# Ledger of designs, part 13: peptides against a protein of PDB entry 7SID

Target 1, 151 residues: chain A of PDB entry 7SID
Amino acid sequence: LHMYLMLLKELPGEEYPLPMEDVLELLKPLSNVCSLYRRDQDVCKTILNHVLHVVKNLGQSNMDSENTRDAQGQFLTVIGAFWHLTKERKYIFSVRMALVNCLKTLLEADPYSKWAILNVMGKDFPVNEVFTQFLADNHHQVRMLAAESIN

## One batch from the design tools (peptide; made by RFdiffusion4, then SolubleMPNN)

Design b1_p9_8_s2 (from b1_p9_8, 3 letters changed)
Fold by OpenDDE base, seed 5:
Structure b1_p9_8_s2 (fold): chain B 151 residues (1-151), chain A 9 residues (1-9)
Amino acid sequence: as target 1 above (151 residues)
Amino acid sequence: AAPPSLLLE
C-alpha cells in the first residue's frame, strides 16, 4: 500500500501529463486498494488527494483514444464507489472534501457532464448533478468548498 | 473483477 501511495503522490500533475499507458497501469490496482481499505478514512482521503493528478491528466488527454476511454471508465468507476459510500454516510467530512475536489476537477474538464458520468449499481449519475448535492452537505466546510467551486 | 461499487459495499 505505502509503495503504491508513494507512486501516486509523485505523479507530475496537470503541467506535466503522464502518458495514458502509464495512467492505465496506475489505475489497475486502484479498485482493489480502495476496496481493501474502504473503512480506513485516512487511506481513503490520501487516495482521493493523490488521484487528483489522474483527474487532471484525464482532463488534458485526448478522449478519442482507446486508452483514454479505458482510463476514464476505470477512474469513474472508482469515484462512483466513493460517491456511493458517501451517500450511505460512510465518510467523514475530510474525505468528502477530497471527493469534492475530484468532482470539481472533472467539471472543469467537462462542465456539461458529457463523459463525466458515474455509474453506480446500474444507474447513471452525471457529475454536475452529483456535485450540486454537496451544496447541501451537513458539514459547513464541505458546503463552502462546493459553493466556491461553482463561483 | 467486480466493479468497485460492489466491492466497497
Scores: peptide ipSAE 0.049, ipTM 0.724, DockQ to the pose 0.437
Fold by OpenDDE base, seed 3:
Structure b1_p9_8_s2 (fold): chain B 151 residues (1-151), chain A 9 residues (1-9)
Amino acid sequence: as target 1 above (151 residues)
Amino acid sequence: AAPPSLLLE
């Protein structure tokens, strides 16, 4: 886990995007890691904070390539899973704040949710609609973070 | 109650 998290942390930002092939290699074990540590709030927060670099890389990539679509699908599946568990009130506010930051970055790359759509339990949820729900979050810091992100 | 995500089971 620590080595994997280190690799995610050291990813370059949107200024220096990675080749999509490298992004795909990093995404391959992500679902398994998230599943294994889903009940550890600190690990989940750390994962969500580190995958911000992946979101930035996806936003800078050619959306027409097969590898880009594959990477988008894998990443959105993971984000959808975290959102689903958030709806079930499984995560504390610090994890929800990290998730909001991921959603914010997705909206910066795709403000109208043309490709940023979460598929959860066979149903599609555009990220812009998902994001709006955090404006009514029970924790004041989450509401504040969501509010500043749309202004 | 919604079932847990298949990805995180």
Scores: peptide ipSAE 0.048, ipTM 0.722, DockQ to the pose 0.181
Fold by OpenDDE base, seed 1:
Structure b1_p9_8_s2 (fold): chain B 151 residues (1-151), chain A 9 residues (1-9)
Amino acid sequence: as target 1 above (151 residues)
Amino acid sequence: AAPPSLLLE
């Protein structure tokens, strides 16, 4: 886990995107890692903070390529799972803060949620609609972060 | 692939 998290942390941002093939390799184990540590708030927060780099890379890629679509799908699967567990009140505010940052980055890349759509339990949830719900989060810091991102 | 909720629940 530590080595994997380190690799995620060291990913370059939007200014220096990685080849999509490298992004895909890093995303492959991500769902399993998240599932294994889903009850560990600190690990979940760390994962969400580190995958911000992945979102930034996706925003700089050709959305028409097969690899880009694959990477988007893999990432959205993970974000959708975190969103679902958030709705079930499984995560403390600090994890939700990290999730909001991921959603913010997605909206920067796809403001109209053309491809940024979460599929949870067979239902589609555009990220812009999901993001809006955090404006009513129970924790004031989460609401503030969401509000700053919208304006 | 399995739905996101099923992966983490």
Scores: peptide ipSAE 0.049, ipTM 0.726, DockQ to the pose 0.387
Fold by OpenDDE base, seed 2:
Structure b1_p9_8_s2 (fold): chain B 151 residues (1-151), chain A 9 residues (1-9)
Amino acid sequence: as target 1 above (151 residues)
Amino acid sequence: AAPPSLLLE
């Protein structure tokens, strides 16, 4: 886990995007890692914070590429899983804060949710619609973060 | 394979 988290942390930001092939390799084990540590709030928070780099990379890539679509799908699947568990009240506010940041970054890259759509239990949820739900989050810091991200 | 959301449950 430690090594994997370090790799995620070292991902270049929007200014220096990674090759899509490298992004795909990093995303492959991500769902399994998230599943394994789903009950560890701190690990989940850390993962969500680190995958922000992936979102930034995806936003700078050619969305028409097959590899890009594959990466988008793998990433959105993970985010969808965190969203699902959030809906089930499984995560504390700090994890939800990190998730909101991911969603914010997705909206910056895809404000109209053309590709940023979460599929949870066979149902599609556009990220823009998902994001607005955090405006009504029970924790004031989450609401504030979501509200600040609107502008 | 099961959806990741289910894997996280």
Scores: peptide ipSAE 0.049, ipTM 0.722, DockQ to the pose 0.356

Design b1_p9_8_s3 (from b1_p9_8 with P2A N6L)
Fold by OpenDDE base, seed 1:
Formats: sequence, C-alpha cells, structure tokens
Structure b1_p9_8_s3 (fold): chain B 151 residues (1-151), chain A 9 residues (1-9)
Amino acid sequence: as target 1 above (151 residues)
Amino acid sequence: SAPPSLLLE
C-alpha cells in the first residue's frame, strides 16, 4: 500500500500529464486497494487526495482515445463507490472533503458532466448533480468547500 | 453498524 500511495503522490499534475498507458496501470489496482481499506478513514483520505493527480491527467487527455475512456471508467467507478459510501454515512468530514476536491477537479475538466457520470447500483448520477448535494452536507467545512467550488 | 457497500468488492 505504501509504495502504491507514493506512486500516486508523485504523479505529475495538469502541467505535466502522464501517458494514458501509465495512468491505466496505476488505476488497475485502485479499486481493490479502496475496497480493502474502505473502513479506514485515514487511508481513504490519503487515497482520495492522491488520485487528484489522476483526475487532472484525465482532463488533459483526448477523450476520443480508447485508453482515455477506459481510464475514465475505472476512475469513475471508484469515485462512485466513495460517494455511495458517503451517502451511507460511512465517512467522516475529512474524507468527504477529499471527495469534494476530486469532484471539483472533475467538474473543472468536464463542467457539464458529459463524461463525468457516476454509475452507482445501476443508476447514473452526473457529477454536477452529485456535487450540488455537498452544499447541504452536515459539516460546515464540507459545505464551505463545495460552495467555494461553485462560485 | 450497517454493512458497507459492495460497490468496491
């Protein structure tokens, strides 16, 4: 886990995007790692903070490539799962803060949620719609972060 | 404690 997290942390941001093939390799184990540590708030927060780099990379890629679509799908599956667990009240505010940052980054890349759509339990939820729900989060810091992202 | 979601499994 530590080595994997370090790799995620060291990913270049939007200014220096990685090849999509490299992004895909990093995403492959992500769902398994998240599943294994889904009950650990600190690990989940760390994962969500690190995958911000992945989101930034996806936003800089050509959406017409098969690899880009594959990477987007894998990433969105993970984000959707975190959001679903958030709805089930499984995460403390600090984890939700990290999730909001991921959603914010997705909206920056896809403000109209053309591809940024979470599929949860067979239903589609556009990220812009999902993001709006955090404006009513129980924790004031989460609400503030969400509000700052909209304005 | 409610069971966790199965989405990540």
Scores: peptide ipSAE 0.045, ipTM 0.711, DockQ to the pose 0.115
Fold by OpenDDE base, seed 5:
Structure b1_p9_8_s3 (fold): chain B 151 residues (1-151), chain A 9 residues (1-9)
Amino acid sequence: as target 1 above (151 residues)
Amino acid sequence: SAPPSLLLE
C-alpha cells in the first residue's frame, strides 16, 4: 500500500501531464486498494488527495482516445464508489473535503457534465448535480469549500 | 470483477 501511495503522490501536476498509458497502469489496482481500505478514513483521504493529479491529467487529455475513455471510466467508477459511501454517511468530513476537491476538478474540465457522470448501482449521477448536494453538507467546512468552488 | 461500488458496500 505505502509503495503504491508513494507512486500516486509523486505524479506530476497539471503543468506536466502524464501519458495516458501510465495513468491507466496506475488506475488498475486502485479499485482493489479502495475496497480493501474502505473503512480506513486516513487511507481514503490520502487516496483522494493523491488522485487529484489523475483528475487533472484526465481533464487535459484528448478524450477521443481509447486509453483516455478507459481511464475516465475506471476513475469515475472509483469516485462513484466513494460518493455512494458518502451518501451512506460512512466518511468523515476530511474525506468528504477531499472528494469535493476531486469533483471540483472534474467540473472545471467538464462544466456541463458531458462525460463526468457517476454510475452507481446502475444509476447515473451527473457530477454537477452531485456537487450541489455538498452545499447542504452537515459540516460547515465542506459547505464552505463547495460554495467557494462555484463562486 | 465487481465494480468498486459493490466491493465498497
Scores: peptide ipSAE 0.045, ipTM 0.716, DockQ to the pose 0.424
Fold by OpenDDE base, seed 3:
Structure b1_p9_8_s3 (fold): chain B 151 residues (1-151), chain A 9 residues (1-9)
Amino acid sequence: as target 1 above (151 residues)
Amino acid sequence: SAPPSLLLE
């Protein structure tokens, strides 16, 4: 886990985007890691904070390539899973804060949710629609973060 | 209550 998290942390970000093939290699084990540590709030927070760089890379890539679509799908599946568990009240506010930051970054890359759509249990949820739900989060810091992101 | 995501099973 620590080695994997270290690799995620050292991603260049949007200023220096990675080749899409490198993004795909980093995403391959992500679902398994998230599944294994889904009940560990600190690990989930750390994962979500580190994958911000993946979102930034996706926003800077050519969306017409097969590799981009594949990476997009894998990432959105993971974010959808975290959102689903958030709806089930499985995560504390600090994890939700990290998730909101991921959603914010997705909206910066795709403001109208043309491709940023979460598929959860066979249903599609545009990220802009998902994001607005955090404006009514039970924790004041989550609401504030969501509010400042759209202003 | 909905079942947890299969991704995180």
Scores: peptide ipSAE 0.044, ipTM 0.714, DockQ to the pose 0.182
Fold by OpenDDE base, seed 2:
Structure b1_p9_8_s3 (fold): chain B 151 residues (1-151), chain A 9 residues (1-9)
Amino acid sequence: as target 1 above (151 residues)
Amino acid sequence: SAPPSLLLE
């Protein structure tokens, strides 16, 4: 886990996007890592914070490429899972804060949720609709973060 | 692959 998290942390930002091939390689084990540590709030928060770099990379990529679509799908699967568990009240506010940041970044790249759609339990949830639900989060800091993000 | 909910459950 430590090695993987270090790798995620070292991902280039938006100014220096990674080749999509590298993004795909990093995403391959992500779902398994998330599943393994799903009950560890601190690890989940850390993962969500680090995958922000992946979102930024995806936002600057050619959305028409097969590799981009593949990467988007793998990433959205993970985010969808975190969203689902959030709805089931499995995560504390700090994890939800990190998730909101991911969703914010997705909306910056795709404001109209053309591709940023979470599929959970066979149902589609556009990220813009998902995001607005955090405006009603039980924790004031989460609400504030969500509110600031839409301006 | 498994649905997102099942991946983390």
Scores: peptide ipSAE 0.045, ipTM 0.716, DockQ to the pose 0.377

Design b1_p9_8_s4 (from b1_p9_8, 3 letters changed)
Fold by OpenDDE base, seed 2:
Structure b1_p9_8_s4 (fold): chain B 151 residues (1-151), chain A 9 residues (1-9)
Amino acid sequence: as target 1 above (151 residues)
Amino acid sequence: MAPPSLLLE
């Protein structure tokens, strides 16, 4: 876990996007890592904070590329899982804060949710619609972060 | 790929 997290931490941001092949390699173990540590709030928060770099890389890529679509799908699967568990009240506010930041970054890259769509239990949820639900979050800091992100 | 709920539940 620590080695993987260190790798994610060192990922370049939007200014220096990674080759899509590298993004795909990094995404391969992500779902498994999230699954293993889904009950550890601190680890989940850390993962969500680190994958912000992946979102930034995806936003700079050609969306018509097969590799880009594959990377988007793998990433959205993970985000969808965190969203689902959030709806089931499994995560504390600090994890939800990190998730909102991920969703914010997705919306910056895809404001109309053309590709940023979460598929959860066979149903599609556009990220722009998912994001607005955090405006009504039970924790004031989450609501504030969501509200600030819209403007 | 498995649904997100199955991956993390």
Scores: peptide ipSAE 0.039, ipTM 0.692, DockQ to the pose 0.406
Fold by OpenDDE base, seed 4:
Structure b1_p9_8_s4 (fold): chain B 151 residues (1-151), chain A 9 residues (1-9)
Amino acid sequence: as target 1 above (151 residues)
Amino acid sequence: MAPPSLLLE
């Protein structure tokens, strides 16, 4: 886990995007790692914080590439899963904070949700619509973080 | 294999 998280942390952002093939290789184990540690709040927070680099990297990629679409899909599936569990009140506020940061980064990369669409249980949810739900989060800090993105 | 959303549940 630690080695994998280190790789995620060291992933170059928008200034130096990795080849999409490398991004795909990094994303392959992500769903399994998330599943294995889904009940560990600290690990989930750490994962969400580190995958911010993936979002930044994907934002600079060629949208017409099949590999780009594949990488986006794999990443969005994981984010969708975290969001789904959040709606089921499985995560504490600190994990939700990290998720909001991921969603903010997605919106920065794709303001119009052209590709940033979460598919959860067969239904599509544009990230911009998902994000607005955190404006009504039960925790003050989560609402504040979400609201800061509007200003 | 089940989708990641189900795996996380």
Scores: peptide ipSAE 0.040, ipTM 0.689, DockQ to the pose 0.386
Fold by OpenDDE base, seed 3:
Structure b1_p9_8_s4 (fold): chain B 151 residues (1-151), chain A 9 residues (1-9)
Amino acid sequence: as target 1 above (151 residues)
Amino acid sequence: MAPPSLLLE
C-alpha cells in the first residue's frame, strides 16, 4: 500500500501530464486497494488526496482514444464508489473533504460533465449534480469547501 | 439502506 501511494504522490502535476498509458497502469490496482481499505478512514483520505494527481493528468489529456476513455471510466468507478458510501454515511468529514477536492478537480477538467459522470447502481449521476449535494453536508467545513469551489 | 458499492465490497 505505502509503495503504491508513494507512486501516486510522485505523479507529475498538471504542468507535466503523464502519458495515458502510464495513468492506466497506475489505476489498475486502485479499485482493489480501495476495496481492501474501505473501512480505514485514514487510508481512504490518503488515497483520495493522492488520486488528485490522476484527475489532473486526465484533465490535461487532449486525446480522445480508447485509453483515455478507459482511464476515465476506471477513475470514475472509484469516485462513484466513494460517493456512494458517503451517501451511506460511512465516511467522516475528513474523507468527505478529500472527496470534494477530487470532485472539484473533475469539474475544473470537465465543467459541463461531458465525461465526468458517475455510474452507481446502474444510474448515471453527472459530477456537477453530485458536487452540489455537498453544499448541504452536515459538517460545516465540508459545506465551506464546496461553496468555495463553486465561486 | 442501499447496498454498499460492489467495488468496495
Scores: peptide ipSAE 0.038, ipTM 0.688, DockQ to the pose 0.181
Fold by OpenDDE base, seed 5:
Structure b1_p9_8_s4 (fold): chain B 151 residues (1-151), chain A 9 residues (1-9)
Amino acid sequence: as target 1 above (151 residues)
Amino acid sequence: MAPPSLLLE
C-alpha cells in the first residue's frame, strides 16, 4: 500500500502532466486498493488527496484518445464509489473534504459535466449536480469548501 | 472484476 501511495504522491502536477498511458497503468490497481481499505478513513483520505494529480492530468488530456476515455472511466468509477459511501454516511468530514476537492478539480476541467458523470448502481449523476449537494453537508467546513469552490 | 461501487458496498 505505502509503495503505491508513494507513486501516487510523486505524480507530476498539472504543470507537467503524465502521458495518459502512465496514468492508466496507475489507475489499474486503484479500485482494488480502495475496496480493501474502504473502512480505513485515513487511507481513503490519503488516496483522495493523491489522486488529485490524476484528476488534473485527466482534465488537461485529449478526451478523444482511447486511453483517455479508459482512464476517465476507471477514475470516475472510483469517485462514484466514494460518492456512494458518502451518501450512506460512511465517511468522516475529512474524507468528504478530500472528495470535494476532487469534484472541484473535475468541474474546473468540465464545468457542464459533459464527461464528468458518476455512474452508481446503474444510474448517472452529473458531477455538477453531485457537487451542489455538498453545500448542504452536515459539517461546516465541508459546506464552506463547497461554497468557496463555486464563488 | 466488479465495479468499485459494488466492491465498496
Scores: peptide ipSAE 0.040, ipTM 0.689, DockQ to the pose 0.432

## One batch from the design tools (peptide; made by RFdiffusion4, then SolubleMPNN)

Design b1_p10_1_s1 (from b1_p10_1, 9 letters changed)
Fold by OpenDDE base, seed 3:
Structure b1_p10_1_s1 (fold): chain B 151 residues (1-151), chain A 10 residues (1-10)
Amino acid sequence: as target 1 above (151 residues)
Amino acid sequence: MEEMYNKIMS
């Protein structure tokens, strides 16, 4: 786990985009890691904070359309699961803060939610619609972060 | 993707 998280942390940002093939390799174990540690608040927070770099790379990619869609799909599946668990009140405010930052970064990469769409329980939810729900979060700091991210 | 989703949500 720690080695994987280290790789995510060291991933280059928007200024240094990675080939989509490398992004796919990093995403490959992500769903398994999330499955194993979904009940660990600290690990979930760390994962969400580190995958911010993945979002930046996905937004800058124009290399391979099929691989891009695959990478975007895998990433959005993970984010969708975290959002679903958030709606089920499974995560404390610090994890929700990290999730809001992920959604913010997604909107920066795709402001019109052209590809940034979460599929949860067979239904599609554009990230811009999902993001606005955090303006009504029960925790003051989460509401404030969401509000600050609008502009 | 559905399989991945179900894996996480299990």
Scores: peptide ipSAE 0.662, ipTM 0.958, DockQ to the pose 0.962
Fold by OpenDDE base, seed 1:
Structure b1_p10_1_s1 (fold): chain B 151 residues (1-151), chain A 10 residues (1-10)
Amino acid sequence: as target 1 above (151 residues)
Amino acid sequence: MEEMYNKIMS
């Protein structure tokens, strides 16, 4: 786990995007890690903080359409699961803060939610719609973070 | 993708 998290942490930022093939390789074990540690708040927070770099890469890549769609799909599946668990009140505010940052970054890359759509329990939820729900979060810091993206 | 989602939510 720690080795994988370290790898995610060392990903280059928006200025130096990774090849989409490398992004796909990084995403392959992610669902397994999330499955095993979904009840660990610290691990979930760390994952969400580090995958911000992945979001930045996904938003800028137009080189390989098929691989891009695959990577986007895998990533959005993970984010959708985290959002679902958030709706079930499984995560403390610090994890929700990290999730909001991911959603914020997605909206920066895709303001109209053309591809940033979460599929949860067979239903599609555009990220812009999902994001607005955090404006009513029970924790004031989460509400404030969400509000900063709108104003 | 559905299998991936179900795996996480299991």
Scores: peptide ipSAE 0.662, ipTM 0.958, DockQ to the pose 0.951
Fold by OpenDDE base, seed 4:
Structure b1_p10_1_s1 (fold): chain B 151 residues (1-151), chain A 10 residues (1-10)
Amino acid sequence: as target 1 above (151 residues)
Amino acid sequence: MEEMYNKIMS
């Protein structure tokens, strides 16, 4: 786990985007890690904070290839799972803060939610629709973070 | 993707 998290942490940002092939390789273990540690708040927060770089890489892609769609799909699957667990009140505010940051970054890359769509329990939810729900979050810091996009 | 989702949610 530690080795993988360090790999995520060292991922280059939007200034130096990775080839999509490298993004795919990085995403392969992610679902397994999420499955094993979904009940660990600290690990989940760390994962969400580190995958911000993945969102930036996806947004900087200049090609709509099969690899791009595959990478987007795998990433959105993970985000969708975290959102679903959030709806089930499984995560404390610090994890939700990290999730909101991911959603904000997605909206910056895809303002009209053309590809940023979460599939949860067989139903599609555009990220812009998902994001607005955090305006009514129980924790004031989460509401404030969500409101920044509207101000 | 559905399999991946189900794995995480299991």
Scores: peptide ipSAE 0.662, ipTM 0.958, DockQ to the pose 0.955
Fold by OpenDDE base, seed 5:
Structure b1_p10_1_s1 (fold): chain B 151 residues (1-151), chain A 10 residues (1-10)
Amino acid sequence: as target 1 above (151 residues)
Amino acid sequence: MEEMYNKIMS
């Protein structure tokens, strides 16, 4: 876990996007890590903070390839799971803030939620609609962060 | 993707 999280942290920024093939390799173990540590608030927060680099890479992709669709699908599956657990009130505000930052970055890349759609229990939820719900979050800092993202 | 989702939610 430690080595994987460190690798995610050291990912190249927006100025130097990764090849989609490399993004896929990084995403492969992510679902397993999430499965094992979804009950650990600190680990979940760290994961969400580090995968921001992945979101930025996905948003910069100009190619409509199978690898792009696969990477987007795997990433959105993880985000969808975190959102589902958020709806079940499993995460404290700091984790929800990290999730909002991920959703914000997705909206910057896909403002109209053409591909940024969360599938939760067989139903599709566009990220723009999901994001709006955080404007009514129970914690004031989460509401403020969501509101600042709109303005 | 559904399998991945179910794995996380299990």
Scores: peptide ipSAE 0.661, ipTM 0.958, DockQ to the pose 0.952

Design b1_p10_1_s2 (from b1_p10_1, 9 letters changed)
Fold by OpenDDE base, seed 3:
Structure b1_p10_1_s2 (fold): chain B 151 residues (1-151), chain A 10 residues (1-10)
Amino acid sequence: as target 1 above (151 residues)
Amino acid sequence: MEEMYNRIMS
């Protein structure tokens, strides 16, 4: 886990995008890691903080549409799962803060949610619609973070 | 993608 998280942390950002093939290699084990540690709040927060680099990289990719869509799909699947578990009140505010940051970064890359769409339980939820729900979060710091992201 | 989602949610 530690080695994988360190690799995610070192991923180049928006200014220096990686080949999509490399992004796919990084995303491949992510769902398994999330599955194993979904009940560990600290690990989930760390994962969400580190995948911010992936979002920034995906937004500037010049690779073929098939690989891009695959990488985006795998990433959005993980984010969708975290959002679903958030709706089930499984995560404390610090994890929700990290999730809001991921959603914010997605909206910066795709402000009109053309590809940033979460599929949860067979239904599609554009990230811009998902994001606005955090304006009504039970924790004041989460609401504040969401509000800051709109401006 | 559905399989990945179900794996996480299991």
Scores: peptide ipSAE 0.643, ipTM 0.957, DockQ to the pose 0.960
Fold by OpenDDE base, seed 1:
Structure b1_p10_1_s2 (fold): chain B 151 residues (1-151), chain A 10 residues (1-10)
Amino acid sequence: as target 1 above (151 residues)
Amino acid sequence: MEEMYNRIMS
């Protein structure tokens, strides 16, 4: 786990995007890791913080590429699962903060939610609609973070 | 993708 998380942490930022093939390789183990540690708040927070770099890479890629669509799909599946678990009140505020940052970065890359759509239990939820729900979060810091992203 | 989602939510 720690070795994998370290690899995610070392991903370059927006200024130095990775080849999409490398992004796909990094995403492959992610769903399994999330499955195993979904009940661990610290691990979930760490995962969400590190995948911010993945979001930045996805936003700069060629949207017409098959690999891009595949990577986006895998990533959005993971984010959708985290959001679903958030709706079930499984995560403390610090994890929700990290999730909001991911959603914020997605909206920066895709303001109109053309591809940033979460599919949860067979239903589609555009990220912009999902994001607005955090404006009513029970924790003030989460609400503030969400509000800062709108203006 | 559905299989991946179900794996996480299992």
Scores: peptide ipSAE 0.644, ipTM 0.957, DockQ to the pose 0.947
Fold by OpenDDE base, seed 4:
Structure b1_p10_1_s2 (fold): chain B 151 residues (1-151), chain A 10 residues (1-10)
Amino acid sequence: as target 1 above (151 residues)
Amino acid sequence: MEEMYNRIMS
């Protein structure tokens, strides 16, 4: 786990995007890690903080590429799962803060939610719609973060 | 993707 998280943390930013093939390789074990540690608030927070780099890479790629669609799909599946668990009140505010930052980054890359769509329990939720819901979060800091992202 | 989602939610 620790080695994987470290690798995830060390991903290059927008200045030096990774080849999509490398992004795919990095995403492969992510779902398993999430499955094993979804009940650990600290690990989930760490994962969400580190996958911000992945979002930046996804936004720099050609959307018509099969690899891009695959990577986007895998990433959005993970984010969708975290959002689902958030709706089930499984995560404390600090984890939700990290999730909001991920959603914010997704919206920066895809303002109109053309590809940034979460599929949860067979239903599609555009990220812009999901993001708006955090304006009504029970924790004031989460609401503030969401509101500040709009302004 | 569905399998991946189900794995996380298991």
Scores: peptide ipSAE 0.641, ipTM 0.956, DockQ to the pose 0.952
Fold by OpenDDE base, seed 5:
Parts: sequence; C-alpha cells; structure tokens
Structure b1_p10_1_s2 (fold): chain B 151 residues (1-151), chain A 10 residues (1-10)
Amino acid sequence: as target 1 above (151 residues)
Amino acid sequence: MEEMYNRIMS
C-alpha cells in the first residue's frame, strides 16, 4: 500500500501530463486498493489527495482515444464509489473535503459535465449536480470549501 | 465498470 501511495504522490503535476497509457497502468490497482481500505479514513483521504494528479491528466488529454475513455471510466467509477459511501455517511469531513477537491478539479476540466458523470447503482449523476450538494454539507468547512470552489 | 464498482462496494 505505502509503495503504491508513494507512487501516486510522485505523479507529475498539471504542467507535465502523463501519457494515457501510463495513467491506465496507475489506475489498474486503484479499485482493489480502495476496496481493501475504504473503511480507513486516513488512507481514503490520502488516495483522494493523490488522485488529483490523475484528474488533471484526464482534463488535459485528448478524449477521443480508447485509452482515455477507459481511464476516464475507471477513475469515475472510483469517485462514484467514494461519493456513494459519502451519501451513506461513511466518511468524516476531512475525507469529504478531499472528495470536493477532486470534484472541483473535474469541473475545471468539464464545467458542464459532458463526460464527468458518476454512475451509481445504475443511475447517472452529473458532477456539477453532485458538487452543489456539498454546499449543504453538515460540516461548515466542507460548505466553505465548496462555496470557494464556485467563486 | 460495474464489476469495478461492485468490487469497491463489496
């Protein structure tokens, strides 16, 4: 786990995007890691903070390639699962704040949620619609972060 | 993708 998290942490920034083939290789074990540690708040927070680099890479890539569509789907599946667990009140505010940052970055790349759509339990939820729900979060810091992300 | 989702939610 720690080696994988370290690898995610060392991902290049927005100014130096990774090839989509490399993004796919990094995403392959992610769903398994999330499955094993979804009950660990600290690990989930760390994962969400590190995958911000993946979101930035997806936003800067050409969305016409098969690898881009595959990477997009895998990433959105993970984010959708975290959002689902958030709706079930499984995550403390610090994890929700990390999730809001991921959603914010998605909206910067896709403001009208043309491709940024979460599929949860067979239903589609555009990220812009999902994001607005955090404006009414029970924790004031989450509400503030969501509000600052819009302005 | 559904399989991945179910794996995480299991």
Scores: peptide ipSAE 0.643, ipTM 0.957, DockQ to the pose 0.954

